Peptides against a protein of PDB entry 3MAZ. Designs and how they scored, part 45

Target 1, 99 residues: chain A of PDB entry 3MAZ
Amino acid sequence: VLNPMPACFYTVSRKEATEMLQKNPSLGNMILRPGSDSRNYSITIRQEIDIPRIKHYKVMSVGQNYTIELEKPVTLPNLFSVIDYFVKETRGNLRPFIC
Target 2, 99 residues: chain A of PDB entry 3MAZ as posed
Amino acid sequence: VLNPMPACFYTVSRKEATEMLQKNPSLGNMILRPGSDSRNYSITIRQEIDIPRIKHYKVMSVGQNYTIELEKPVTLPNLFSVIDYFVKETRGNLRPFIA

## One batch from the design tools (peptide; made by RFdiffusion4, then SolubleMPNN)

Design b2_p17_5_s1 (from b2_p17_5 with D3N E8K F15Y D16E)
Fold by OpenDDE base, seed 1:
Structure b2_p17_5_s1 (fold): chain B 99 residues (1-99), chain A 17 residues (1-17)
Amino acid sequence: as target 1 above (99 residues)
Amino acid sequence: SENEEILKFLDSGDYEE
């Protein structure tokens, strides 16, 4: 059984993700994309608190879960939960990019 | 402030290739 990917997932590079977010900020400011290795992913955001900030995060596949590499790592059961975590932790300032 | 806390959170994981 193949599970669907979050709506903000795009098979794009770090550079392409940055360009997408900068070009259409009204569509959202968070993209999930392939990582450097299979089964790993990266999150690219364009947050606008005070000034625009582009940042990237590693989402590592560990067993059946995913770990967001932060100072204090967070492990979640699926990619949908990863997206939800970023939205909630930022009190809605981050929203998935829907093209 | 809330914004400062959010920024601190986001700064805790940013990485460069």
Scores: peptide ipSAE 0.718, ipTM 0.939, DockQ to the pose 0.814
Fold by OpenDDE base, seed 4:
Structure b2_p17_5_s1 (fold): chain B 99 residues (1-99), chain A 17 residues (1-17)
Amino acid sequence: as target 1 above (99 residues)
Amino acid sequence: SENEEILKFLDSGDYEE
């Protein structure tokens, strides 16, 4: 049984995620994707404050929680909370990519 | 500014493969 994933989750590579965001910026600017390891994930964003910027973040599975690898790591209970965190911390500048 | 703070946040975790 697989629990539901955030709507912005896609089984794509870093390159594919970047291309998706660049091709259809009106659909959102944040993608959750598989990480290098089975239970880890990565987030790719394309925000446009000042100039377009593509960035990637590690979301590490730790026990039953997830830790966003930042200068000051943030641990959250599920992937939905991870997405919500990015939206809130960027005051809505980041929005999940929905296609 | 708010945008500057957002950029600082986003710059704090970007990684390369």
Scores: peptide ipSAE 0.726, ipTM 0.941, DockQ to the pose 0.810
Fold by OpenDDE base, seed 5:
Structure b2_p17_5_s1 (fold): chain B 99 residues (1-99), chain A 17 residues (1-17)
Amino acid sequence: as target 1 above (99 residues)
Amino acid sequence: SENEEILKFLDSGDYEE
C-alpha cells in the first residue's frame, strides 16, 4: 500500500526543482523531492524576503518519523507535518508549490 | 524583526550537495 505524499512532492532533481520555482513563483515556493537515499528527502525553497533566495534542506527518515536537518533539528511524524512546519515557522512566507 | 527571524531560521539548515 502506497501512502499519499504532500501535494508539493515531485520526483525531481535539485536543479529541476530550482528551475520549477523560478519559472512559476505564483504557484508556490516550496518543493519536496527525493533525497540521496531512498527513504530520505530534501526541501527546496525560493523565498523572496528582500531578494529571492534558493535554499535546500535535508529531511531524514528516522524510524517512523522525519527529522529536518537544522541547527536545532526538528522531528515530526510525517511529511505532511514537515511541510506544515515550514509554512508555520515562516509565518506563511513559504507555500507549497502546486503545479 | 519578524523577517530577520525567518531568515535566521532558513539560514540554519541550508546545505549543498
Scores: peptide ipSAE 0.718, ipTM 0.939, DockQ to the pose 0.825
Fold by OpenDDE base, seed 2:
Structure b2_p17_5_s1 (fold): chain B 99 residues (1-99), chain A 17 residues (1-17)
Amino acid sequence: as target 1 above (99 residues)
Amino acid sequence: SENEEILKFLDSGDYEE
């Protein structure tokens, strides 16, 4: 059974994700995409605090959970929670890209 | 400030391919 994915998930490369965010910033500034390995993902963002910044994060599948690779890693139960975490931690500055 | 803290958070995980 294929579980639903967050609306901001797209099967795109790092480069394509960056281009999507830069081209249509009004649609959001955060994309979830496939990682280099199966069951792993990456998040690409384009936030504009002070100046526009493109950044990427690893989201590693660990058992039934997901760990965001930060200086202090954060483990969450699903990808929806991962997206929610980024939204909340940035006080809404990050919003899922919905096209 | 709040923005400074947000930036610190976002800088804590950025990775290169």
Scores: peptide ipSAE 0.723, ipTM 0.940, DockQ to the pose 0.811

Design b2_p17_5_s2 (from b2_p17_5 with D3N L7Q E8K D14A)
Fold by OpenDDE base, seed 2:
Structure b2_p17_5_s2 (fold): chain B 99 residues (1-99), chain A 17 residues (1-17)
Amino acid sequence: as target 1 above (99 residues)
Amino acid sequence: SENEEIQKFLDSGAFDE
């Protein structure tokens, strides 16, 4: 059974993700994309608290869970939870990019 | 402030290839 992916998941490169976020900031500021290795992903955001800042994060598959590579790693059960985590931790400042 | 905390979080895991 193939589970659906978060709406902000796109099969794009780091560069393409950056361009998407820059071109249409009104559609959201967070994209989930494939990582360099199978079953791993990356998150690209365009934060604009003071000035526009593009940042990237690693989301590593660990067993049946996913670990966000932060200073203090966070492990979650699925990619939807990963997206939710970023939204909640930023108090809604980050929003999934919905094209 | 809220923004400072958010910024701190976002800086805690960002990486470059």
Scores: peptide ipSAE 0.640, ipTM 0.919, DockQ to the pose 0.880
Fold by OpenDDE base, seed 1:
Structure b2_p17_5_s2 (fold): chain B 99 residues (1-99), chain A 17 residues (1-17)
Amino acid sequence: as target 1 above (99 residues)
Amino acid sequence: SENEEIQKFLDSGAFDE
């Protein structure tokens, strides 16, 4: 059994994700991608609150949940919730990249 | 401001390889 992945998930490298976001900012500014380890992931964003800024975050698989590595870690039940969290916490400033 | 708070959130977990 394999659950579907969020629409903004792409099997790309950190470099490729950065290039995707820079090339087509109108499609969104947040990408979920594979981490260096099997069940871990990373989030890459291109925020333009002031100037364009590329940032990356770790999403660690812990049991059946996922923990976003922030100053104050946040644990969520699935990757869809992880994406939702980033959207809500930024009040819509972050939007999933939909190609 | 709202943007400042959002920025602080985003800065709280960013990492470099």
Scores: peptide ipSAE 0.644, ipTM 0.919, DockQ to the pose 0.854
Fold by OpenDDE base, seed 3:
Structure b2_p17_5_s2 (fold): chain B 99 residues (1-99), chain A 17 residues (1-17)
Amino acid sequence: as target 1 above (99 residues)
Amino acid sequence: SENEEIQKFLDSGAFDE
């Protein structure tokens, strides 16, 4: 049985993710998508603090964990924790895109 | 401010390839 993925995971490209977030901002502003490599992922966000800004992050599979490539990398046990981390670190400013 | 701290965090992220 295949384990479920976070609700904001979509098998879309960087371009498609950007378009989704721009067209329906009320549904959320964060998407998890396939990375360039087999077991890696990417996070795309549309953050609106002053003006809308699109940003992309790498989530690398390392052993049984995942590392978010930030200035100071953060390693977490699963993809659900990765999404939770972005939500909590931004104090709710980021919310998973639910379509 | 809170927004400034959040922005700093997000700006520390590395762009995907």
Scores: peptide ipSAE 0.643, ipTM 0.917, DockQ to the pose 0.787
Fold by OpenDDE base, seed 5:
Structure b2_p17_5_s2 (fold): chain B 99 residues (1-99), chain A 17 residues (1-17)
Amino acid sequence: as target 1 above (99 residues)
Amino acid sequence: SENEEIQKFLDSGAFDE
């Protein structure tokens, strides 16, 4: 059984994700992509609060949940919740990249 | 400010692969 993935999920590399976000900032500024290890993912963002900044985050598969590697780790039930967390935590500053 | 807090949040987990 293959569960659906968030709309901002793309099978791209770190470099490709960065390029996508830089090229079309109007389409969003957050991408979910495969991590270096199976069942793990990474999130790449391009925030522009003061100046454009590219940042990456680890999303680790832990049991049936996912943990975002932050100073204070956050565990969520699925990848959709992970995306939602970033959107809400940044008050909408981050938006999923949709193309 | 709100933006500063958001920035702090985003800085709290960023990593280099």
Scores: peptide ipSAE 0.637, ipTM 0.918, DockQ to the pose 0.862

Design b2_p17_5_s3 (from b2_p17_5, 6 letters changed)
Fold by OpenDDE base, seed 3:
Structure b2_p17_5_s3 (fold): chain B 99 residues (1-99), chain A 17 residues (1-17)
Amino acid sequence: as target 1 above (99 residues)
Amino acid sequence: SENEEIEKFLDSGAYEE
């Protein structure tokens, strides 16, 4: 039995994630996907305040935790917390993509 | 504004392949 992953996790490439977000913006604007290296992940968002903007972030596995590579890095205990962090920091502007 | 702060946050970690 494998540990559960956030609902917005998909085994897709950067390109595929971008296309998913562009085609169905009503389903959410944030996707978690596999990183280029094992045990690491990437987050792709399509934020729309004035115009649509696609951005990507690195989520690095460090020991039993995960670090979001920001100007000021943030370390969290699991991937669910990582998703929650993006939602709360953007005051709900970002929402997990659920298809 | 709130939107400006959100954009600043999102810009602080975005990277390109």
Scores: peptide ipSAE 0.668, ipTM 0.929, DockQ to the pose 0.851
Fold by OpenDDE base, seed 5:
Structure b2_p17_5_s3 (fold): chain B 99 residues (1-99), chain A 17 residues (1-17)
Amino acid sequence: as target 1 above (99 residues)
Amino acid sequence: SENEEIEKFLDSGAYEE
């Protein structure tokens, strides 16, 4: 059984994700990608509040949920919720990269 | 400010390899 992934998920490396965001900023500024370990993921963003800044976050698989590794970790039921959380917490500053 | 809160959030979990 294969569940659908968020539209901003791409099987790319950290480097490739960064390049995608830099080359096409109009398509969004947030990418979900595979982590270093199976079933774990990473979020790469390119926010432009002041100047363009690339940042990465860990999304760890915990049971059937996912925990965003923040100072105060947040656990959510699926990857769609993870993306939604980033959008909401940044008041829309972050938008999923859709190519 | 709103931007300050956003920056605080983004800085709270960013990591480097």
Scores: peptide ipSAE 0.670, ipTM 0.929, DockQ to the pose 0.867
Fold by OpenDDE base, seed 2:
Structure b2_p17_5_s3 (fold): chain B 99 residues (1-99), chain A 17 residues (1-17)
Amino acid sequence: as target 1 above (99 residues)
Amino acid sequence: SENEEIEKFLDSGAYEE
């Protein structure tokens, strides 16, 4: 069984994700991509609160859940929840990149 | 402020290569 992935998931590298976000900022500013290890992922964002800032986050697969590597880690049940968390924590400033 | 809190959140987990 292959579970569906969030619409902002792309099989791209860190560099490619950065380029995508910079090229088409109107399509969103957050991308989910494969991590360096199997079953792990990374989030790349391009936030423009003051000036454009590219940042990356680790999303580690832990059992049936996912943990966002933050100062105080947050564990969520699926990748959709991970995306939702970033959207809500930034009060909508982050939006999934939909190409 | 709201922006400061957002930035604080975003800084709390960002990592480099």
Scores: peptide ipSAE 0.666, ipTM 0.928, DockQ to the pose 0.862
Fold by OpenDDE base, seed 1:
Structure b2_p17_5_s3 (fold): chain B 99 residues (1-99), chain A 17 residues (1-17)
Amino acid sequence: as target 1 above (99 residues)
Amino acid sequence: SENEEIEKFLDSGAYEE
């Protein structure tokens, strides 16, 4: 059985994700999208602590887990956990984009 | 500060194509 994807997952390109976040910031500032390779994903955010900043992250599929490519990589069991990690690490400043 | 730590976290993995 295939589990559902996080609500902030959209089959969009890096460019489209950026445009979505810029157009409707009130809906959230974090999008999960397909990576360039199968089973890999990318996260695009629009953080606005001081000024708006667009950033992208790689989420690599490793076996049955996922590794967020950070300076100190973090491996989690599913994509829901990946989203949760970004929300918690940023103390809620990042919120999944829901439309 | 908290914001500075958040920024450091976000900068630690950001990449450009």
Scores: peptide ipSAE 0.669, ipTM 0.929, DockQ to the pose 0.851

Design b2_p17_5_s4 (from b2_p17_5, 5 letters changed)
Fold by OpenDDE base, seed 3:
Structure b2_p17_5_s4 (fold): chain B 99 residues (1-99), chain A 17 residues (1-17)
Amino acid sequence: as target 1 above (99 residues)
Amino acid sequence: SENDEILKFLDSGAFEE
């Protein structure tokens, strides 16, 4: 039995994630995907504040927690909290991609 | 502006693979 993953998690590459977000922007603008190393992940976003911009962020497994590698790193207890952080800190600008 | 503050946050950790 495996623990559930956030709804915006997909086993896709960086390229595939970018294509998903570009093709269906109405479904959301944030994807969680596997990182290059086991137990690590990446976040891919498509922002449209001025023009469309694709950016990626590292989510590193640290013990039983996860650290978002920002200028000032943020550590959270699970991947659901990571997604929630991106949504809340952007005041709802980021929304999980649901297809 | 509000949008400027959002961009500031998002720019703080973006990386290239």
Scores: peptide ipSAE 0.279, ipTM 0.835, DockQ to the pose 0.852
Fold by OpenDDE base, seed 1:
Structure b2_p17_5_s4 (fold): chain B 99 residues (1-99), chain A 17 residues (1-17)
Amino acid sequence: as target 1 above (99 residues)
Amino acid sequence: SENDEILKFLDSGAFEE
């Protein structure tokens, strides 16, 4: 049984994700997208605290879990938890892009 | 700012390719 993907998951490229976030910032500032490998993903965010900034993060599949590639890596059981982590750790600054 | 501190952990993990 395959679980649904997070609502902010889109089968888009890095460029397309950037354009989506820039075009409709009111819909959210975080997108989950496929990585270069079938079981890996990337997170694209758009921050504008001072000036607009686009950044990307690797979410690597490790066994049945996922590791967010940060200076201090974070391993979580599923992609929903990955999104939740970004939202909670930023106190809601990051919000999933819902089209 | 407060937001800068909250988001600081993300800076080191960003990648270009």
Scores: peptide ipSAE 0.277, ipTM 0.833, DockQ to the pose 0.712
Fold by OpenDDE base, seed 5:
Structure b2_p17_5_s4 (fold): chain B 99 residues (1-99), chain A 17 residues (1-17)
Amino acid sequence: as target 1 above (99 residues)
Amino acid sequence: SENDEILKFLDSGAFEE
């Protein structure tokens, strides 16, 4: 059974995600995509506070939860919460890319 | 600044595949 995925989830590569964000920045600046392992994911963001910066983060499946690989790892119950975390931590600066 | 803090946060987990 496949559960619903966040609206900003796309089955794209790192390169494709970068291109999507650069091409249409008005649609959002955060994409969730498949990781190297089918059970894991990666998040690609395009920050534009000072200059455009593309960064990628690992979202590892751990049991029934997901852990965002940061200096201080954050574990959340689902991918929707992962997206919400990025939005809240950046006070809305990051927005899910909605095509 | 607030923006600087945000950037610092985002830098803490960025990785290269």
Scores: peptide ipSAE 0.279, ipTM 0.835, DockQ to the pose 0.844
Fold by OpenDDE base, seed 2:
Structure b2_p17_5_s4 (fold): chain B 99 residues (1-99), chain A 17 residues (1-17)
Amino acid sequence: as target 1 above (99 residues)
Amino acid sequence: SENDEILKFLDSGAFEE
């Protein structure tokens, strides 16, 4: 049985995620999606500070936790916390894409 | 800008498949 997933989780490819964010920026700018390997995920964001910029981040399953692959990796207990981290650390600049 | 500072931590973590 699958545990609940964050609202911004979609079973989409990198390309599809990019398209979603570009087409409907008012719905949010952050998507969680499956990674290339099972139990791993990726975060796709669309920033629009000066010009639109798409970036992707690895979220690696480590035991029962998840590690965001940043310069200084951040380990969190669940995917909801991962999303929360991106929202809070960007002071709300990043918002989950809610379709 | 403020946004630049806020988002700085994201720069190095971005990856390309």
Scores: peptide ipSAE 0.275, ipTM 0.834, DockQ to the pose 0.733

Design b2_p17_6_s1 (from b2_p17_6, 5 letters changed)
Fold by OpenDDE base, seed 5:
Structure b2_p17_6_s1 (fold): chain B 99 residues (1-99), chain A 17 residues (1-17)
Amino acid sequence: as target 1 above (99 residues)
Amino acid sequence: SEKEELLELFERWKPYD
C-alpha cells in the first residue's frame, strides 16, 4: 500500500505527461510521474517564460529521502517536499498540474 | 528582471533527455 501522493502525481508516460501539459496549460505546468524504476520518479514541466519548453528531471529514491537530480542535487524527505521545492524556487512560476 | 532570473534558473537545472 502506497502512502498518499502529491496531487500532481499521475501514472503516465513521458509522452502522456507532455500532452497533458500542452493541452491544458491553465491547469498547471508540472507533473510528477513514475520513473523507470519502481521507487524513482520523474518531474515533467512545461516552461513558458519565452517559448514553451518541456523538460524532465529525475527524482531518485535515496534511502528514506528523494534527490532531485539537478546540477546541484537537492535531497528532500518526501515527494510533497519535492513539489514544494519546484514551486518555491520558481516563486510560483511552476504550479502542480491539477485536472 | 524576474523573467531573466527564472531563465537563468532553468538553465542551471539541466534536464534529463
Scores: peptide ipSAE 0.634, ipTM 0.927, DockQ to the pose 0.842
Fold by OpenDDE base, seed 3:
Structure b2_p17_6_s1 (fold): chain B 99 residues (1-99), chain A 17 residues (1-17)
Amino acid sequence: as target 1 above (99 residues)
Amino acid sequence: SEKEELLELFERWKPYD
């Protein structure tokens, strides 16, 4: 039995994630998806403070934790915490994409 | 403003993938 994944996790490619976010911006602006390796993930966001900007970030599996590769790496205990980090840091500007 | 603060935050977050 596998542990549940965040609601905004989808087994989609970078391109598909971008299309999802652009097609239905009202459903959220952040998607978690598989990375290049099965143990890693990527976050795709659609920033639109002024103009829409699609950006991607790596979430690397390190031991039993995950490290978000940002300006300064952030290590968290699980993927739910990873999503929470993005939501909290942006004070709710980033919202999990719920389809 | 919150807008400018967010813009600054996003600028610090260099994209990868």
Scores: peptide ipSAE 0.634, ipTM 0.927, DockQ to the pose 0.790; fails the geometry check
Fold by OpenDDE base, seed 1:
Structure b2_p17_6_s1 (fold): chain B 99 residues (1-99), chain A 17 residues (1-17)
Amino acid sequence: as target 1 above (99 residues)
Amino acid sequence: SEKEELLELFERWKPYD
């Protein structure tokens, strides 16, 4: 049984994710995608506070949890929590890309 | 300001991938 994935998860490459966010910024500015290794993921965001900036973050699968590679690593129980973390920390500035 | 706070937050988030 495969658990459901966050709505902003897409099986796309770094390049494709970047293009998606740039083409339709009104649909959101955050995408979750497969990482280079199995069970690992990456978060691609398009910051638009000042000038548009594309950034990528590593999400490592550790046991039954996930660790976001930030200044101070953050470990969460599932991918939904990972998305929630980005949304809450930015007080809604980051929004999951929904198309 | 909110803008400044967010910018500072993003600066702390070092990109990888």
Scores: peptide ipSAE 0.632, ipTM 0.927, DockQ to the pose 0.843
Fold by OpenDDE base, seed 4:
Structure b2_p17_6_s1 (fold): chain B 99 residues (1-99), chain A 17 residues (1-17)
Amino acid sequence: as target 1 above (99 residues)
Amino acid sequence: SEKEELLELFERWKPYD
């Protein structure tokens, strides 16, 4: 059985994710996409503070959990929690891209 | 300020990929 994925998950490349975020910033500024490996993912964000900045973060599958590779790694139980982490830590500044 | 807090947060996050 395939578990559901977060609404902001898209099977797109880094370049495509960047284009999506730049083209429709009102729809959100965070995308979850496939990583280099089958069970890994990447988060692409469009920071909107002074000037728009595109940044990417690695989300690695570790056992049955996921680790966001930030300055201080964060391990969470599922991808929904990963998205929630980014939203909560930025107090809503980062918003899932909903197309 | 909220802006300063966010800037500091984003600076701590090392981008990859």
Scores: peptide ipSAE 0.638, ipTM 0.928, DockQ to the pose 0.808

Design b2_p17_6_s2 (from b2_p17_6, 7 letters changed)
Fold by OpenDDE base, seed 1:
Order: C-alpha cells, then sequence, then structure tokens
Structure b2_p17_6_s2 (fold): chain B 99 residues (1-99), chain A 17 residues (1-17)
C-alpha cells in the first residue's frame, strides 16, 4: 500500500522544479520532489522576500521518519509534516505549489 | 519587521543543492 503524497509533490528534477516555480509563481513557491537516492526527497522553494531566490533542501528518510537537513536538523513523522513545517515556520510565506 | 525576520530565517536555512 502506497500512502498518499503531499499535493505539492511532483516527480520532477531540480531543474524542472525550478522552472515550474518561476513560470507560475502565483500557484505557490514550494515543491517536494524525489531525491537522488531512493526514499529521499528534496524541497525546492522560490523565496521572494526581496528578489527571487531558488533554494533546495534535502529531506532524508530515517527509519519511519524524515529529517530536513538544516543547520539544526528537524525530524518529522511524515512528508505532510515536512510541508507543514515550512509553511508554519514562515507563517504562510511559503505555500505548496498546486498545479 | 516580518520581512527582516523571514530573511533571517532563510539565512539560517542553508541550502543543500
Amino acid sequence: as target 1 above (99 residues)
Amino acid sequence: SEKEELLELFERWKPFE
């Protein structure tokens, strides 16, 4: 059984994710995508506080949880929580890309 | 300000790729 994925998950490359966010910024500024390794993922965001900036973050699958590779790693129970973390920490500035 | 706070937050979030 395959659990559902967050709405902003797309099976795209880093390049494609960047293009998606740049082409349609009104649809959101955060994408979850497959990582280079199995069961790992990456988050691509388009910051627009002042000037547009594309950033990528690593999300590692650890046991039954996921760890966002930040200066101070954050471990969460599922990918939905990962998305929620980014949304809440930025008080809504980051929004999942919904195409 | 909110802008400054967000900028500081993003600065702490060092990108991987």
Scores: peptide ipSAE 0.628, ipTM 0.923, DockQ to the pose 0.799
Fold by OpenDDE base, seed 2:
Structure b2_p17_6_s2 (fold): chain B 99 residues (1-99), chain A 17 residues (1-17)
Amino acid sequence: as target 1 above (99 residues)
Amino acid sequence: SEKEELLELFERWKPFE
């Protein structure tokens, strides 16, 4: 039995995630996906403040927590919190991609 | 403005390239 994952988690590659976000922007602009390493993940976003920009961020497993590799790393207890962080920090601008 | 704030935020978030 696997623990539940955020709704915006998809077992897709960087390229696939990019394509998903570009193809259906109305479904959301943020995807959580497997990282290059076993228990690490990546966040792919499509920001559209001015011009569309695809950006990726690393989410590293650190002990029982996860650290978002930002200028000032943010450590959170689970992946749901990671998604919540992005949503809240952007005041809802970033929304999990749900299809 | 909200737009400006978001732009600043995203600029601070250095992406993994």
Scores: peptide ipSAE 0.629, ipTM 0.923, DockQ to the pose 0.805
Fold by OpenDDE base, seed 5:
Structure b2_p17_6_s2 (fold): chain B 99 residues (1-99), chain A 17 residues (1-17)
Amino acid sequence: as target 1 above (99 residues)
Amino acid sequence: SEKEELLELFERWKPFE
């Protein structure tokens, strides 16, 4: 039994996530999805500051925490915090995709 | 500007996929 997941979590592929974000940008621009490994995840965002850009980030399960694989890695206690990090760092520009 | 700062932020966030 899995613990609750963020509302923007969807069991979709990278391609599907991209399509979701492109199809309904008004519903949000960030999706959390399963990674290639069992306990890892990926974040897919649709950046629209200048021109639309789809980007993917790796979220690795490390012990009981999660690390966003960035140049300067960010380790957080849970996936909700991961989503919150992206929202806060972009001052609300990134919003969880809620369909 | 905020737009410029966001662009810089996203540039710093190198994607993996």
Scores: peptide ipSAE 0.626, ipTM 0.923, DockQ to the pose 0.845
Fold by OpenDDE base, seed 3:
Structure b2_p17_6_s2 (fold): chain B 99 residues (1-99), chain A 17 residues (1-17)
Amino acid sequence: as target 1 above (99 residues)
Amino acid sequence: SEKEELLELFERWKPFE
């Protein structure tokens, strides 16, 4: 039995994630998706402060934790915490895409 | 402003892929 994944997790490609976010911006602006390797993931966001900007970030599996590849890497215990990090750091500007 | 703070945050977050 596998543990549940965050609600904004979708088995989609980078391109598909971008299209999802652009098509329905009201449903959220952040998607978690499979990375290049099965054990890793990627975050795709649609920043829309002034003009829309699509950006991607790597979430690497390290032991039992996950590290968000940022200028200053952030290590968290699970994928739910990864999503929470983005939401909290942006004070709610980033919201998980719920389809 | 919150807007500028967010912009600064996003600029600091260099994207990958």
Scores: peptide ipSAE 0.629, ipTM 0.923, DockQ to the pose 0.798

